# Ledger of designs, part 79: peptides against a protein of PDB entry 5ZKO

Target 1, 44 residues: chain A of PDB entry 5ZKO
Amino acid sequence: SASNPRKFSEKIALQKQRQAEETAAFEEVMMDIGSTRLQAQKLR

## One batch from the design tools (peptide; made by RFdiffusion4, then SolubleMPNN)

Design b2_p25_6_s1 (from b2_p25_6, 13 letters changed)
Fold by OpenDDE base, seed 5:
Structure b2_p25_6_s1 (fold): chain B 44 residues (1-44), chain C 44 residues (1-44), chain A 25 residues (1-25)
Amino acid sequence: as target 1 above (44 residues)
Amino acid sequence: as target 1 above (44 residues)
Amino acid sequence: DIEEHLERLLELLRRRHEARLEALA
């Protein structure tokens, strides 16, 4: 069954949204760990 | 061109393996950090 | 060394993130 082009476009849009959300979550975690690293360096 | 199901399954399997290896390495590092923290607390 | 462990942790998180992005593509 040829995947409905509309459903395909929706699937791609959803995938891009999920990628953006995962990237944002990663950047937040990296920032928190980066802050912790900086704090640890200052305590040396 | 329909992605060869065999190649697709191999790609997914390889990806799962890599994720499992990275998770194991993460857990090891977290355990080492925990041990280091405990050691530092004992020296205080 | 906690700092060394944190650096390694950051690298592991980066790799995990990249692997997940590749899975979604």
Scores: peptide ipSAE 0.222, ipTM 0.615, DockQ to the pose 0.719; fails the geometry check
Fold by OpenDDE base, seed 1:
Structure b2_p25_6_s1 (fold): chain B 44 residues (1-44), chain C 44 residues (1-44), chain A 25 residues (1-25)
Amino acid sequence: as target 1 above (44 residues)
Amino acid sequence: as target 1 above (44 residues)
Amino acid sequence: DIEEHLERLLELLRRRHEARLEALA
């Protein structure tokens, strides 16, 4: 079955979206942990 | 060059292994942090 | 030491993130 170029492009777009969402979630977690780390350092 | 299915499958398997190892290490660190936090709370 | 654990955690999160990005590429 001919790989439907449309289905392929949609799959790639979905993959890029998932990658962007995972990156955003990671950045949020890193910011929260960074803030916690800074607070912990201030209390030492 | 025909993507050698064997090489591809090996690459995926290696990637899954690395992910599992990183997850296990993460869980260990989280458990240690949890224990440290509990100890700190008991001393307050 | 919470700070040491946090540093290690950050590194692990970074590596996990990189591994996931590679899986999506």
Scores: peptide ipSAE 0.219, ipTM 0.611, DockQ to the pose 0.735; fails the geometry check
Fold by OpenDDE base, seed 3:
Structure b2_p25_6_s1 (fold): chain B 44 residues (1-44), chain C 44 residues (1-44), chain A 25 residues (1-25)
Amino acid sequence: as target 1 above (44 residues)
Amino acid sequence: as target 1 above (44 residues)
Amino acid sequence: DIEEHLERLLELLRRRHEARLEALA
């Protein structure tokens, strides 16, 4: 059907936002685990 | 382009499978960590 | 040991993240 550039752009924007949020959540978890790992190494 | 329900369904199935596998692997690691902690406590 | 398990966990999380990014691409 008819291409709707506005709807397409909105969908892409939402996808990019979700990707950024997932990346941020991942980085937070990795930081926490990294800190735990460092602590475990210090106790070794 | 043309929607291909078959290809989409296959992609979703593969994604779900991968997610299940990653979850199982995570649970295995967590169980191993739990066992290690229990052993460490017994040696204390 | 715990360190090895943590490393494995980190790897699993990395793989999961990569899979999610791929799904979003």
Scores: peptide ipSAE 0.217, ipTM 0.609, DockQ to the pose 0.666
Fold by OpenDDE base, seed 2:
Formats: structure tokens, sequence, C-alpha cells
Structure b2_p25_6_s1 (fold): chain B 44 residues (1-44), chain C 44 residues (1-44), chain A 25 residues (1-25)
């Protein structure tokens, strides 16, 4: 069947959403680890 | 040019390999951190 | 050294994140 442009657009939108969610999760982890690193440095 | 399925497959395989290597390295670091924490606890 | 391990961990997480973004693209 002809690639439904609407389904394609929806798939791209879903992909962008997943990318944004992965980025947000990564940033949260990096902030937590960054805080841990700062604490470790203060204990030296 | 038609997306060469062979090149695409090779790219995906390489990506999976890199991901596995990064995961293994991550696990190693986590084990080392765990060991260090255990050692620090024993010294208290 | 915990600090060294944390720095290495951060680098690994960064690389893994970049690899995941490339997989999604």
Amino acid sequence: as target 1 above (44 residues)
Amino acid sequence: as target 1 above (44 residues)
Amino acid sequence: DIEEHLERLLELLRRRHEARLEALA
C-alpha cells in the first residue's frame, strides 16, 4: 500500500518524542552523578 | 542511490557491537566503584 | 579512586547516550 504520509508523520513525531524522553532521562542521571561527584570532591 | 541493505545491516551490526562494549565497560566501572565502597567501609 | 571512577562513568554514560540518539535517528 502507498506509504501513508499521515502514518509516516505520526511515526516521526513518536520518534522525536522518544528522543526527547531519552535526553531528559540522561540529563537527570547526569545531574545526579554530577552532584555525587561534587560531594566526593568536598570530602577530599 | 537505493539504500544498500548490506551497508545498512553492517552499520546496525557495528552500532550493536559498540553498545555492547559500552555496556561492558560501564558494568566494569560500576563493579570497581562497588569494590572501592566496600573497601572504604572496611576501613571505618 | 572514587572521583576517577565517577569521571569515567560519566564519559561512558555520555557515549552510550550518543549511541542511543544515533540509533533513534
Scores: peptide ipSAE 0.217, ipTM 0.609, DockQ to the pose 0.638; fails the geometry check

Design b2_p25_6_s2 (from b2_p25_6, 14 letters changed)
Fold by OpenDDE base, seed 3:
Structure b2_p25_6_s2 (fold): chain B 44 residues (1-44), chain C 44 residues (1-44), chain A 25 residues (1-25)
Amino acid sequence: as target 1 above (44 residues)
Amino acid sequence: as target 1 above (44 residues)
Amino acid sequence: SIEEHLERLIELLRRLHEERLKRLA
């Protein structure tokens, strides 16, 4: 069955969007880890 | 245009590489958090 | 507490990692 180019493009676009969202979430968590680490350091 | 099997294999290889890189990054972060958690526990 | 916060962060990272693995599989 001819992979509907439209369905393929939509799937790729969705994957890219999810990847961007996951990256943003990861960066947010990393920032929070950094802040938490700094707080832990201040308690020393 | 027929998805060139070669392009498919290259795409799969790139996806596997990205997965490995993301896994490595995750493991590194988990190790860092683990260390920080251990430090926080010692302060308790 | 810092420990509880770290535990939450670990869980978030775990979930994020699992979702990435599902997407890339």
Scores: peptide ipSAE 0.442, ipTM 0.750, DockQ to the pose 0.545
Fold by OpenDDE base, seed 2:
Structure b2_p25_6_s2 (fold): chain B 44 residues (1-44), chain C 44 residues (1-44), chain A 25 residues (1-25)
Amino acid sequence: as target 1 above (44 residues)
Amino acid sequence: as target 1 above (44 residues)
Amino acid sequence: SIEEHLERLIELLRRLHEERLKRLA
């Protein structure tokens, strides 16, 4: 039967939300890496 | 109306390209962290 | 230690990458 357009749009919206959350998590980790690297450099 | 198969294939191609770019970014970060970890080990 | 913290960050990045791959599969 025809895919329910509402269900499809909802799945796409959820996928976009997950992508945004993953991006935010990645950015947080990258900031922590940056700070940790700076700390390591200060020990040299 | 029926989803345009060409537009669908284009969206899939863009998604695959994005995945490849995210993988490359991940690998770069892992290399940087690896080098920093090695430096931290040398300070022990 | 800095080394232990880096190891934890590596693990977080690994998990994040795996979750992205699952979403895009």
Scores: peptide ipSAE 0.440, ipTM 0.747, DockQ to the pose 0.532
Fold by OpenDDE base, seed 5:
Structure b2_p25_6_s2 (fold): chain B 44 residues (1-44), chain C 44 residues (1-44), chain A 25 residues (1-25)
Amino acid sequence: as target 1 above (44 residues)
Amino acid sequence: as target 1 above (44 residues)
Amino acid sequence: SIEEHLERLIELLRRLHEERLKRLA
């Protein structure tokens, strides 16, 4: 019943890690979009 | 030691703000990709 | 094709966004 502070801290750490991973994945996709746009522009 | 409710509320507010910013960024990217896709279709 | 690649990227972004929303809910 009582929130184990250790478990809570671990949960927060995992959430922070996931957030960082999501950010990295987003940046990777954005880079790919940028490259794809450049390719599309070259076809004009 | 005890979680200051004010600090907790501030943390939640910051999280909600970040979520809104991330959502806005996602929508902007989706619009840009949509435009690029339309351009790519016209080049067929 | 560029169009097919864009479609894949759209799907990746959509999934990423959905997972982010689930985490923050």
Scores: peptide ipSAE 0.441, ipTM 0.748, DockQ to the pose 0.539; fails the geometry check
Fold by OpenDDE base, seed 1:
Structure b2_p25_6_s2 (fold): chain B 44 residues (1-44), chain C 44 residues (1-44), chain A 25 residues (1-25)
Amino acid sequence: as target 1 above (44 residues)
Amino acid sequence: as target 1 above (44 residues)
Amino acid sequence: SIEEHLERLIELLRRLHEERLKRLA
């Protein structure tokens, strides 16, 4: 039906949004790991 | 058109490649944080 | 502690990875 293209586009947009959110979360965790590692190194 | 199946296969291949890269990045981070955790434990 | 913080980060990474796998499956 004519709704299929729209539903498909919405699904793709949602997947792209989720991917961006997951990437941002990963980058945040990586920054935190970096800071924590630096703290651990200072204790040596 | 007959190009649609090829474009689809290329898209799937790209998605699989991205998944493999994300998995490799995850494993690398887990190894790094594991080593940092071990170092932190030795400082106790 | 640093160790407890690292454990929390590991758990966050694990969850993130699992969610990625679910999305890509």
Scores: peptide ipSAE 0.441, ipTM 0.746, DockQ to the pose 0.532; fails the geometry check

Design b2_p25_6_s3 (from b2_p25_6, 13 letters changed)
Fold by OpenDDE base, seed 5:
Order: sequence, then C-alpha cells, then structure tokens
Structure b2_p25_6_s3 (fold): chain B 44 residues (1-44), chain C 44 residues (1-44), chain A 25 residues (1-25)
Amino acid sequence: as target 1 above (44 residues)
Amino acid sequence: as target 1 above (44 residues)
Amino acid sequence: SIEEHLDRLLELLRRLHEARKEQLA
C-alpha cells in the first residue's frame, strides 16, 4: 500500500517524543547513580 | 514541499540506531550499578 | 540504605530498558 507521508510524519514525531521522555528519565537516573557512587566512595 | 517517504524511512532508521546505542550505554550503566551494589555490600 | 537505593535504581533502569526494546520492534 502507498506510504502515507502524514502517517510517517506522525510516527516520527511520536518516536521523537518518546525518545525525549526516555532521555529525560535516563538523565535523572544517571544523576541518582552519580550521587550513589559518590556516597559509596565516601564509605571506603 | 512534498513529504519524501524515503527521507522519513531514513530518519526513522537513524532514530532506531540512536536508540539502540543508548540502550547499549544503559546496559553498561546497569553493570556498573551492579558492581557498586556489590562493593557497598562488602563494606558492611 | 545505599543498597536499597541501588535496587530501586536498577529497577528503574530495567523498566527503561524494556520500554526501549518495545520501541525497537
């Protein structure tokens, strides 16, 4: 069936949104890991 | 200008590649956290 | 405790990983 450019555009936009949300969640977790690592190092 | 389905496909493929790379980085972080957890347990 | 915090982080990471896998399909 013919590719619908509108559907592709929507799919790309939705995928970008999800990726941005995942990136934000990842960054938050990485900050927490960084703090946890620092705490673990202080216990040495 | 008319949406080019080929360009959309390329953008989707590139985005999937980036996501796969981020997933790999995430797995490395999980391993590091696991190691940190083990170290924290040994310090008890 | 640090261990409990690490466990929570691991769980969050696991969930994030699973969500990413679903998007790669």
Scores: peptide ipSAE 0.189, ipTM 0.574, DockQ to the pose 0.475
Fold by OpenDDE base, seed 3:
Structure b2_p25_6_s3 (fold): chain B 44 residues (1-44), chain C 44 residues (1-44), chain A 25 residues (1-25)
Amino acid sequence: as target 1 above (44 residues)
Amino acid sequence: as target 1 above (44 residues)
Amino acid sequence: SIEEHLDRLLELLRRLHEARKEQLA
């Protein structure tokens, strides 16, 4: 079935949104890892 | 100087309090991580 | 992956928690 450009654009938009959400979650985890690592180093 | 038993008991009490606070903070972080993991899984 | 990083975070937190417990003993 011909890629309905509208449906395609919606799919791309949803994909971009998901990617942004995943990136935000990843960044949060990375920040927490960094903080935790720093704290762990201070305890040595 | 002889370990004043009273001062020692106070020190132990404060230490136990700190440990309880750290445990509570740890549990909170673990819950947040669990939630984040669940959210990340939903984005797949 | 996020899962790998979460696992690493959990391990670091565990180590931090254990280290603090040892210092408080």
Scores: peptide ipSAE 0.175, ipTM 0.550, DockQ to the pose 0.174; fails the geometry check
Fold by OpenDDE base, seed 2:
Structure b2_p25_6_s3 (fold): chain B 44 residues (1-44), chain C 44 residues (1-44), chain A 25 residues (1-25)
Amino acid sequence: as target 1 above (44 residues)
Amino acid sequence: as target 1 above (44 residues)
Amino acid sequence: SIEEHLDRLLELLRRLHEARKEQLA
């Protein structure tokens, strides 16, 4: 069956969404690590 | 125009490179967290 | 505790890494 361009565009959009979600999750974790480091420094 | 197999191979190579870079960044973050954890343990 | 928080962050990062691997398969 002919690769439906519409299905391809939807798959690409879904992939971009997942990538954005992963990036946001990573940034959140990095912020939490930064906060944890700051807390650890205050305990010194 | 026929999907140029050469262009496909280049795209795959670029994707592999990005994956390797992401893996390296992940490993660095894991090491950093590990170090922070060790420091937190020493403060105890 | 800070240690427990770090352990949770490590787990989140691990899960994120595994999820990315699955997307590339």
Scores: peptide ipSAE 0.175, ipTM 0.563, DockQ to the pose 0.450
Fold by OpenDDE base, seed 4:
Structure b2_p25_6_s3 (fold): chain B 44 residues (1-44), chain C 44 residues (1-44), chain A 25 residues (1-25)
Amino acid sequence: as target 1 above (44 residues)
Amino acid sequence: as target 1 above (44 residues)
Amino acid sequence: SIEEHLDRLLELLRRLHEARKEQLA
């Protein structure tokens, strides 16, 4: 089937959405790690 | 308060238990991710 | 705590898994 440009663009959009969601989740984890690290440093 | 060795050992035991539970959960998720990846590859 | 960080990591992995499942649907 002819690669439907519309379907391709939709797939790219979904990929970008997922990447953004994964990035946000990763950043949240990193912030929590950073906060805990800061707390641990203050206890020293 | 004098660091109660018993309380410390209990805390370590609880920590090890939680770590084991988290490891099991991680492995389960990783298996699911692996399965999903395999399915995705088969659909290609 | 370390446990909290692991929980967050597991949540990330869960989200990744769900996102991949959604792509297969």
Scores: peptide ipSAE 0.135, ipTM 0.537, DockQ to the pose 0.167; fails the geometry check

Design b2_p25_6_s4 (from b2_p25_6, 15 letters changed)
Fold by OpenDDE base, seed 4:
Structure b2_p25_6_s4 (fold): chain B 44 residues (1-44), chain C 44 residues (1-44), chain A 25 residues (1-25)
Amino acid sequence: as target 1 above (44 residues)
Amino acid sequence: as target 1 above (44 residues)
Amino acid sequence: SIEEHLERLLALLARRHAARQEALA
């Protein structure tokens, strides 16, 4: 059944938003890991 | 434009297959991590 | 600590995986 195109579009938009938020959180964690590695290297 | 329903169905099937493969790979990684954690706990 | 960062990373990956599954359901 052709789901209402409007409802589909809304679902896709919501999914993209959640993905963007998850990506930002991932990048933050990766940056923190990078900083920790740099600190560990300085202690060597 | 109403994409050919047959082509749409094939595209959906292909997407589902890719998702199943990605899911299996993810579950394998999580299982390995879980096993490693269990081993680490046993060594404590 | 690196261990804490890895734990957070794993949690993010798990959430991303779950979100992808929901999107395809």
Scores: peptide ipSAE 0.214, ipTM 0.612, DockQ to the pose 0.661
Fold by OpenDDE base, seed 2:
Structure b2_p25_6_s4 (fold): chain B 44 residues (1-44), chain C 44 residues (1-44), chain A 25 residues (1-25)
Amino acid sequence: as target 1 above (44 residues)
Amino acid sequence: as target 1 above (44 residues)
Amino acid sequence: SIEEHLERLLALLARRHAARQEALA
């Protein structure tokens, strides 16, 4: 079946959204780890 | 240009190999993190 | 806690891996 260009475009948009969400979640975790590390260093 | 079936087959083989390598790398990371988590729990 | 961060990281990695597998299917 001809992948409807509209369906393809929608799939690409969803993939980009998912990628952005994953990136944001990763950055959040890295910030939390970084903050915890900084706090631990200040307590030493 | 007619995608030569041979070139297509080769591309698929490379994709499968890459997928296998990514899976192996992921499993290694998960094992390391799992081990670290277990060790951290034992220290609490 | 370190443990909590590790759990979140593991969850992220698992989701990323699953997404990659789906993209290849």
Scores: peptide ipSAE 0.207, ipTM 0.606, DockQ to the pose 0.617
Fold by OpenDDE base, seed 1:
Order: sequence, then structure tokens, then C-alpha cells
Structure b2_p25_6_s4 (fold): chain B 44 residues (1-44), chain C 44 residues (1-44), chain A 25 residues (1-25)
Amino acid sequence: as target 1 above (44 residues)
Amino acid sequence: as target 1 above (44 residues)
Amino acid sequence: SIEEHLERLLALLARRHAARQEALA
């Protein structure tokens, strides 16, 4: 079946969207870890 | 240019090799994290 | 807790890895 450029483009777009969502979730977790570390340092 | 079946086969083989290498690297990182977690638990 | 954050991070990494494998298939 002919490489449907449209289907390929859609697949890439969906992949980029998922990657952006995963990156945002990762950044949120890292921010929480950073906040926890900062709080622990203030209590010392 | 004619779909060179040989070049296609080589490209697929290289892709499979890269996938295997990425999988191995991921498993190594996960093992290291798991070991670190286990060590941290033993110190509690 | 740091442990809970690590668990979430590991889950994210696992999902990212699975997504990459699916994209290569």
C-alpha cells in the first residue's frame, strides 16, 4: 500500500503530542523532587 | 531509484540492531536504579 | 516522599521506553 504521507504525518504528530505530554509529566515530577529536597534542606 | 531490496534489508537490520542496543541500555539503567533503591531500603 | 517521586519517575521512563519500541515496530 502506497506510503500514505497523510497517515505518516498523522502518526508523527501523535508521537510528538505524546512526547510533549510525557515531558511535561517528567518536569512536574522533577519539580516535586526539587521542592522536597529544598524543604529537607531548610529543616536541617 | 529502484527500491534496492538489498539496501532496504540492510536498513532494517541496522534498525533492529539499534533497537536492541537501546533496549539493553534501558535495562542497564533500570537495574542500576533498582540496585540503588534496594541499598537505600537496607540502610533504613 | 522522595520514594513516591522515584516510583512515578520510573513509571514515566517505562512508558517512554514502551512508546519508543512501538514506534520502531
Scores: peptide ipSAE 0.210, ipTM 0.607, DockQ to the pose 0.669
Fold by OpenDDE base, seed 3:
Structure b2_p25_6_s4 (fold): chain B 44 residues (1-44), chain C 44 residues (1-44), chain A 25 residues (1-25)
Amino acid sequence: as target 1 above (44 residues)
Amino acid sequence: as target 1 above (44 residues)
Amino acid sequence: SIEEHLERLLALLARRHAARQEALA
């Protein structure tokens, strides 16, 4: 049950993991966009 | 206390309102991006 | 390309939004 502290802690841990993965993926995309922008500026 | 049914119901109502507001804001942003994309395509 | 990056970004934002909605449900 979600009311079980152990199950709750596992659910929270999984949620935190997903959040971290989403954050990392977001940061990667932003870095790629930044790199592409920098490259475009160098070619101007 | 969160154990008070009335307070719990109020908390849930507030949470649902927040969820609806976040959804509406997200949809608005997505529509704006979509509109901008459409405009950019028309100018190509 | 920038377009591909934007598509990926939008997809990530959508997933993040969905995850938040699930957390609030």
Scores: peptide ipSAE 0.208, ipTM 0.609, DockQ to the pose 0.674

Design b2_p25_7_s1 (from b2_p25_7, 15 letters changed)
Fold by OpenDDE base, seed 2:
Structure b2_p25_7_s1 (fold): chain B 44 residues (1-44), chain C 44 residues (1-44), chain A 25 residues (1-25)
Amino acid sequence: as target 1 above (44 residues)
Amino acid sequence: as target 1 above (44 residues)
Amino acid sequence: AVEKLVERVERLAELRLARRKAQEL
């Protein structure tokens, strides 16, 4: 089946959106690790 | 502009590379959390 | 604080799995 270039473009755009959502979720995890470490240091 | 299939392949390859890098970083974080949990369990 | 971190890690794992499935041919 001739893969429609429009469908490829849409698929790539959707994959970029999902990757951005995962990156944001990863950054949130890293931020929480940082805050938790800071809180643990303040309790020492 | 005619979307060049080669440009799509390059974009997909870059997305896969970034996904692999994010996977490695995620696994490192999970290992650190797992180690911390194991240490906390040994202190109980 | 740890409970929130666990929840966020689980959400990240779900997003990663969803993206991998969407990239399958």
Scores: peptide ipSAE 0.389, ipTM 0.719, DockQ to the pose 0.464
Fold by OpenDDE base, seed 3:
Structure b2_p25_7_s1 (fold): chain B 44 residues (1-44), chain C 44 residues (1-44), chain A 25 residues (1-25)
Amino acid sequence: as target 1 above (44 residues)
Amino acid sequence: as target 1 above (44 residues)
Amino acid sequence: AVEKLVERVERLAELRLARRKAQEL
């Protein structure tokens, strides 16, 4: 495939964006686990 | 900026490494959730 | 609620799949 530096840079930038979105979703899961555990402890 | 294919390959390798780390962290969290649910079920 | 956690985990799985597919292209 044509080594278009611009296309490669755009592809890498898009991959970084998707990685950041996935990291944010992971952090949100971790926060929700913490909240769920805290709620479960309060209901005991 | 010099579109060095070597620099792109290094960036892609780094992205793949981070992806593997995030996958491992996700699997660990899923195991912990599974274990916690199993423990909670055993305590009922 | 556990339902919200499940939804977030599913969303994370979708994002992960989408990223993997994009890296294969």
Scores: peptide ipSAE 0.389, ipTM 0.719, DockQ to the pose 0.426; fails the geometry check
Fold by OpenDDE base, seed 1:
Structure b2_p25_7_s1 (fold): chain B 44 residues (1-44), chain C 44 residues (1-44), chain A 25 residues (1-25)
Amino acid sequence: as target 1 above (44 residues)
Amino acid sequence: as target 1 above (44 residues)
Amino acid sequence: AVEKLVERVERLAELRLARRKAQEL
């Protein structure tokens, strides 16, 4: 079947959605880093 | 110009590769958070 | 170590930025 450009555009859109989900998870990790630094400072 | 399906497929493949690299990096970060939290708990 | 955690997150941020730039092309 000829590579359907529409199907490719849909796959690109799906990759963008997954990227947004990963971005949200990254922001959570960044918050956890902040908390971990604070904990490490309290233990010194 | 009709969206070149070949260029889209190449773009999708590149996006998949980068997503896999970012996923691996995320998993590594999460593992380090887990280990750091465990260390902090042992010091309390 | 917190230092290693930070380094890995910075790397993740770089990868994410690189992906975004590639999507805009």
Scores: peptide ipSAE 0.373, ipTM 0.708, DockQ to the pose 0.474
Fold by OpenDDE base, seed 5:
Structure b2_p25_7_s1 (fold): chain B 44 residues (1-44), chain C 44 residues (1-44), chain A 25 residues (1-25)
Amino acid sequence: as target 1 above (44 residues)
Amino acid sequence: as target 1 above (44 residues)
Amino acid sequence: AVEKLVERVERLAELRLARRKAQEL
């Protein structure tokens, strides 16, 4: 099916936004793991 | 600009690849958290 | 600290699921 190029561009833009939100959430998880590990090391 | 459908397919493929990489990284983190929780429970 | 980490992991899982659903043809 010749999907409308406009619809594809909008879909790709939305997917890029969702990917950025997910990447930010992943980075926050990694930072929290890092901080928790550092805190646990300081308490030893 | 008439974005080439070929360029869209490439972008979608790259997005899927990045999703797979982040999935693998997420699963690894979840396993490590699970292991750490299990160890903490055994030490109580 | 662990409770906050769990909450963030759950949020990440939700975002991942939402993205997968949006990418499924």
Scores: peptide ipSAE 0.392, ipTM 0.723, DockQ to the pose 0.440; fails the geometry check

Design b2_p25_7_s2 (from b2_p25_7, 13 letters changed)
Fold by OpenDDE base, seed 1:
Structure b2_p25_7_s2 (fold): chain B 44 residues (1-44), chain C 44 residues (1-44), chain A 25 residues (1-25)
Amino acid sequence: as target 1 above (44 residues)
Amino acid sequence: as target 1 above (44 residues)
Amino acid sequence: PVEKLVERLERLAELRERRREAEAL
């Protein structure tokens, strides 16, 4: 079946949304690691 | 301009690559945490 | 706290699984 451009646009939009959610969750993890490391350094 | 299916495929591929890079970075963090947890358990 | 970090890691893992499932469809 011919690749439906509408289905592709929807797929791209959904993938972009999911990627943005994963990126935000990853950034939160990195912030928490950074904070935890900073706290551990202050306790030394 | 008409939605170029080729441009859509390229965008999907780029999104997949970025997601794979974020996955690899996360797996590294998880391995480090897992190793730290295992070490802490061995010291008990 | 470590507990918050674990929760965020679990959430990130869940988001990745959902993405992989959607890519397999």
Scores: peptide ipSAE 0.360, ipTM 0.698, DockQ to the pose 0.357
Fold by OpenDDE base, seed 4:
Structure b2_p25_7_s2 (fold): chain B 44 residues (1-44), chain C 44 residues (1-44), chain A 25 residues (1-25)
Amino acid sequence: as target 1 above (44 residues)
Amino acid sequence: as target 1 above (44 residues)
Amino acid sequence: PVEKLVERLERLAELRERRREAEAL
């Protein structure tokens, strides 16, 4: 059966999208870490 | 009024409790940052 | 606030789980 290169390319594109979403979510965490650290230092 | 010192001590105790809870939540979050960073590096 | 950071970490964990589930398919 012909390997569906179209389905393969779509799967790769979806994987890249999910990877980008996880990277963005990580960057948001890293943006907040500075403020959270400062808050925790004030609480100590 | 004689009730002010007691209310003040209770307010300080509640403030210290909240501070301890926020510190604990931060420490829990910080434990996950190490694994998160490693995973984010794998996504790059 | 710590609450916001926790929420963002939970969201990140959810995204990772969804990716792992999709990789297993």
Scores: peptide ipSAE 0.338, ipTM 0.621, DockQ to the pose 0.231
Fold by OpenDDE base, seed 5:
Structure b2_p25_7_s2 (fold): chain B 44 residues (1-44), chain C 44 residues (1-44), chain A 25 residues (1-25)
Amino acid sequence: as target 1 above (44 residues)
Amino acid sequence: as target 1 above (44 residues)
Amino acid sequence: PVEKLVERLERLAELRERRREAEAL
């Protein structure tokens, strides 16, 4: 099967973009959990 | 620059691994939230 | 704050599903 380097590079670039979006969304979730925990600690 | 298919496959594999790790971490967070919600419901 | 967290979790789940679909193609 013809290895098309251009198609592979495009696939890798798209996968990197999606990974970055998921990482950012995960970090936002973790920040919200951290903030909520900090708020709960301040209310105690 | 020499398109090294082996390097591309390694990059894709590393991306998949990171994605799996983030997936596992999210599932753990979702389980903890679910457990906390269930506990809060039992205390009412 | 909990509602916002749920919304963000749903968004993250959607992003993961779209990635899995793209990996299966």
Scores: peptide ipSAE 0.360, ipTM 0.697, DockQ to the pose 0.375
Fold by OpenDDE base, seed 3:
Structure b2_p25_7_s2 (fold): chain B 44 residues (1-44), chain C 44 residues (1-44), chain A 25 residues (1-25)
Amino acid sequence: as target 1 above (44 residues)
Amino acid sequence: as target 1 above (44 residues)
Amino acid sequence: PVEKLVERLERLAELRERRREAEAL
């Protein structure tokens, strides 16, 4: 099957976008960990 | 308003239960953070 | 705040699954 270079480029771009979205979602989680930990400590 | 000591005791028990549930949910999240962090590092 | 953190983790898990599905194609 003729690997259409344009389709390959689009696939790589989509992969990079998904990786960036996952990284952003993880960073958002990590931002809340500090405050959530402090709150959990107050509940103990 | 007559602070019914029994109602106060029930309120304190309910508060302690809620605190335990919130603590358990936080601990579950923290267990997943280790693996999640490693995965996020692979995405970078 | 714990509920919000759980929701964010669920969203992260969903994004990972969608990526894995696309990589398998």
Scores: peptide ipSAE 0.337, ipTM 0.621, DockQ to the pose 0.205

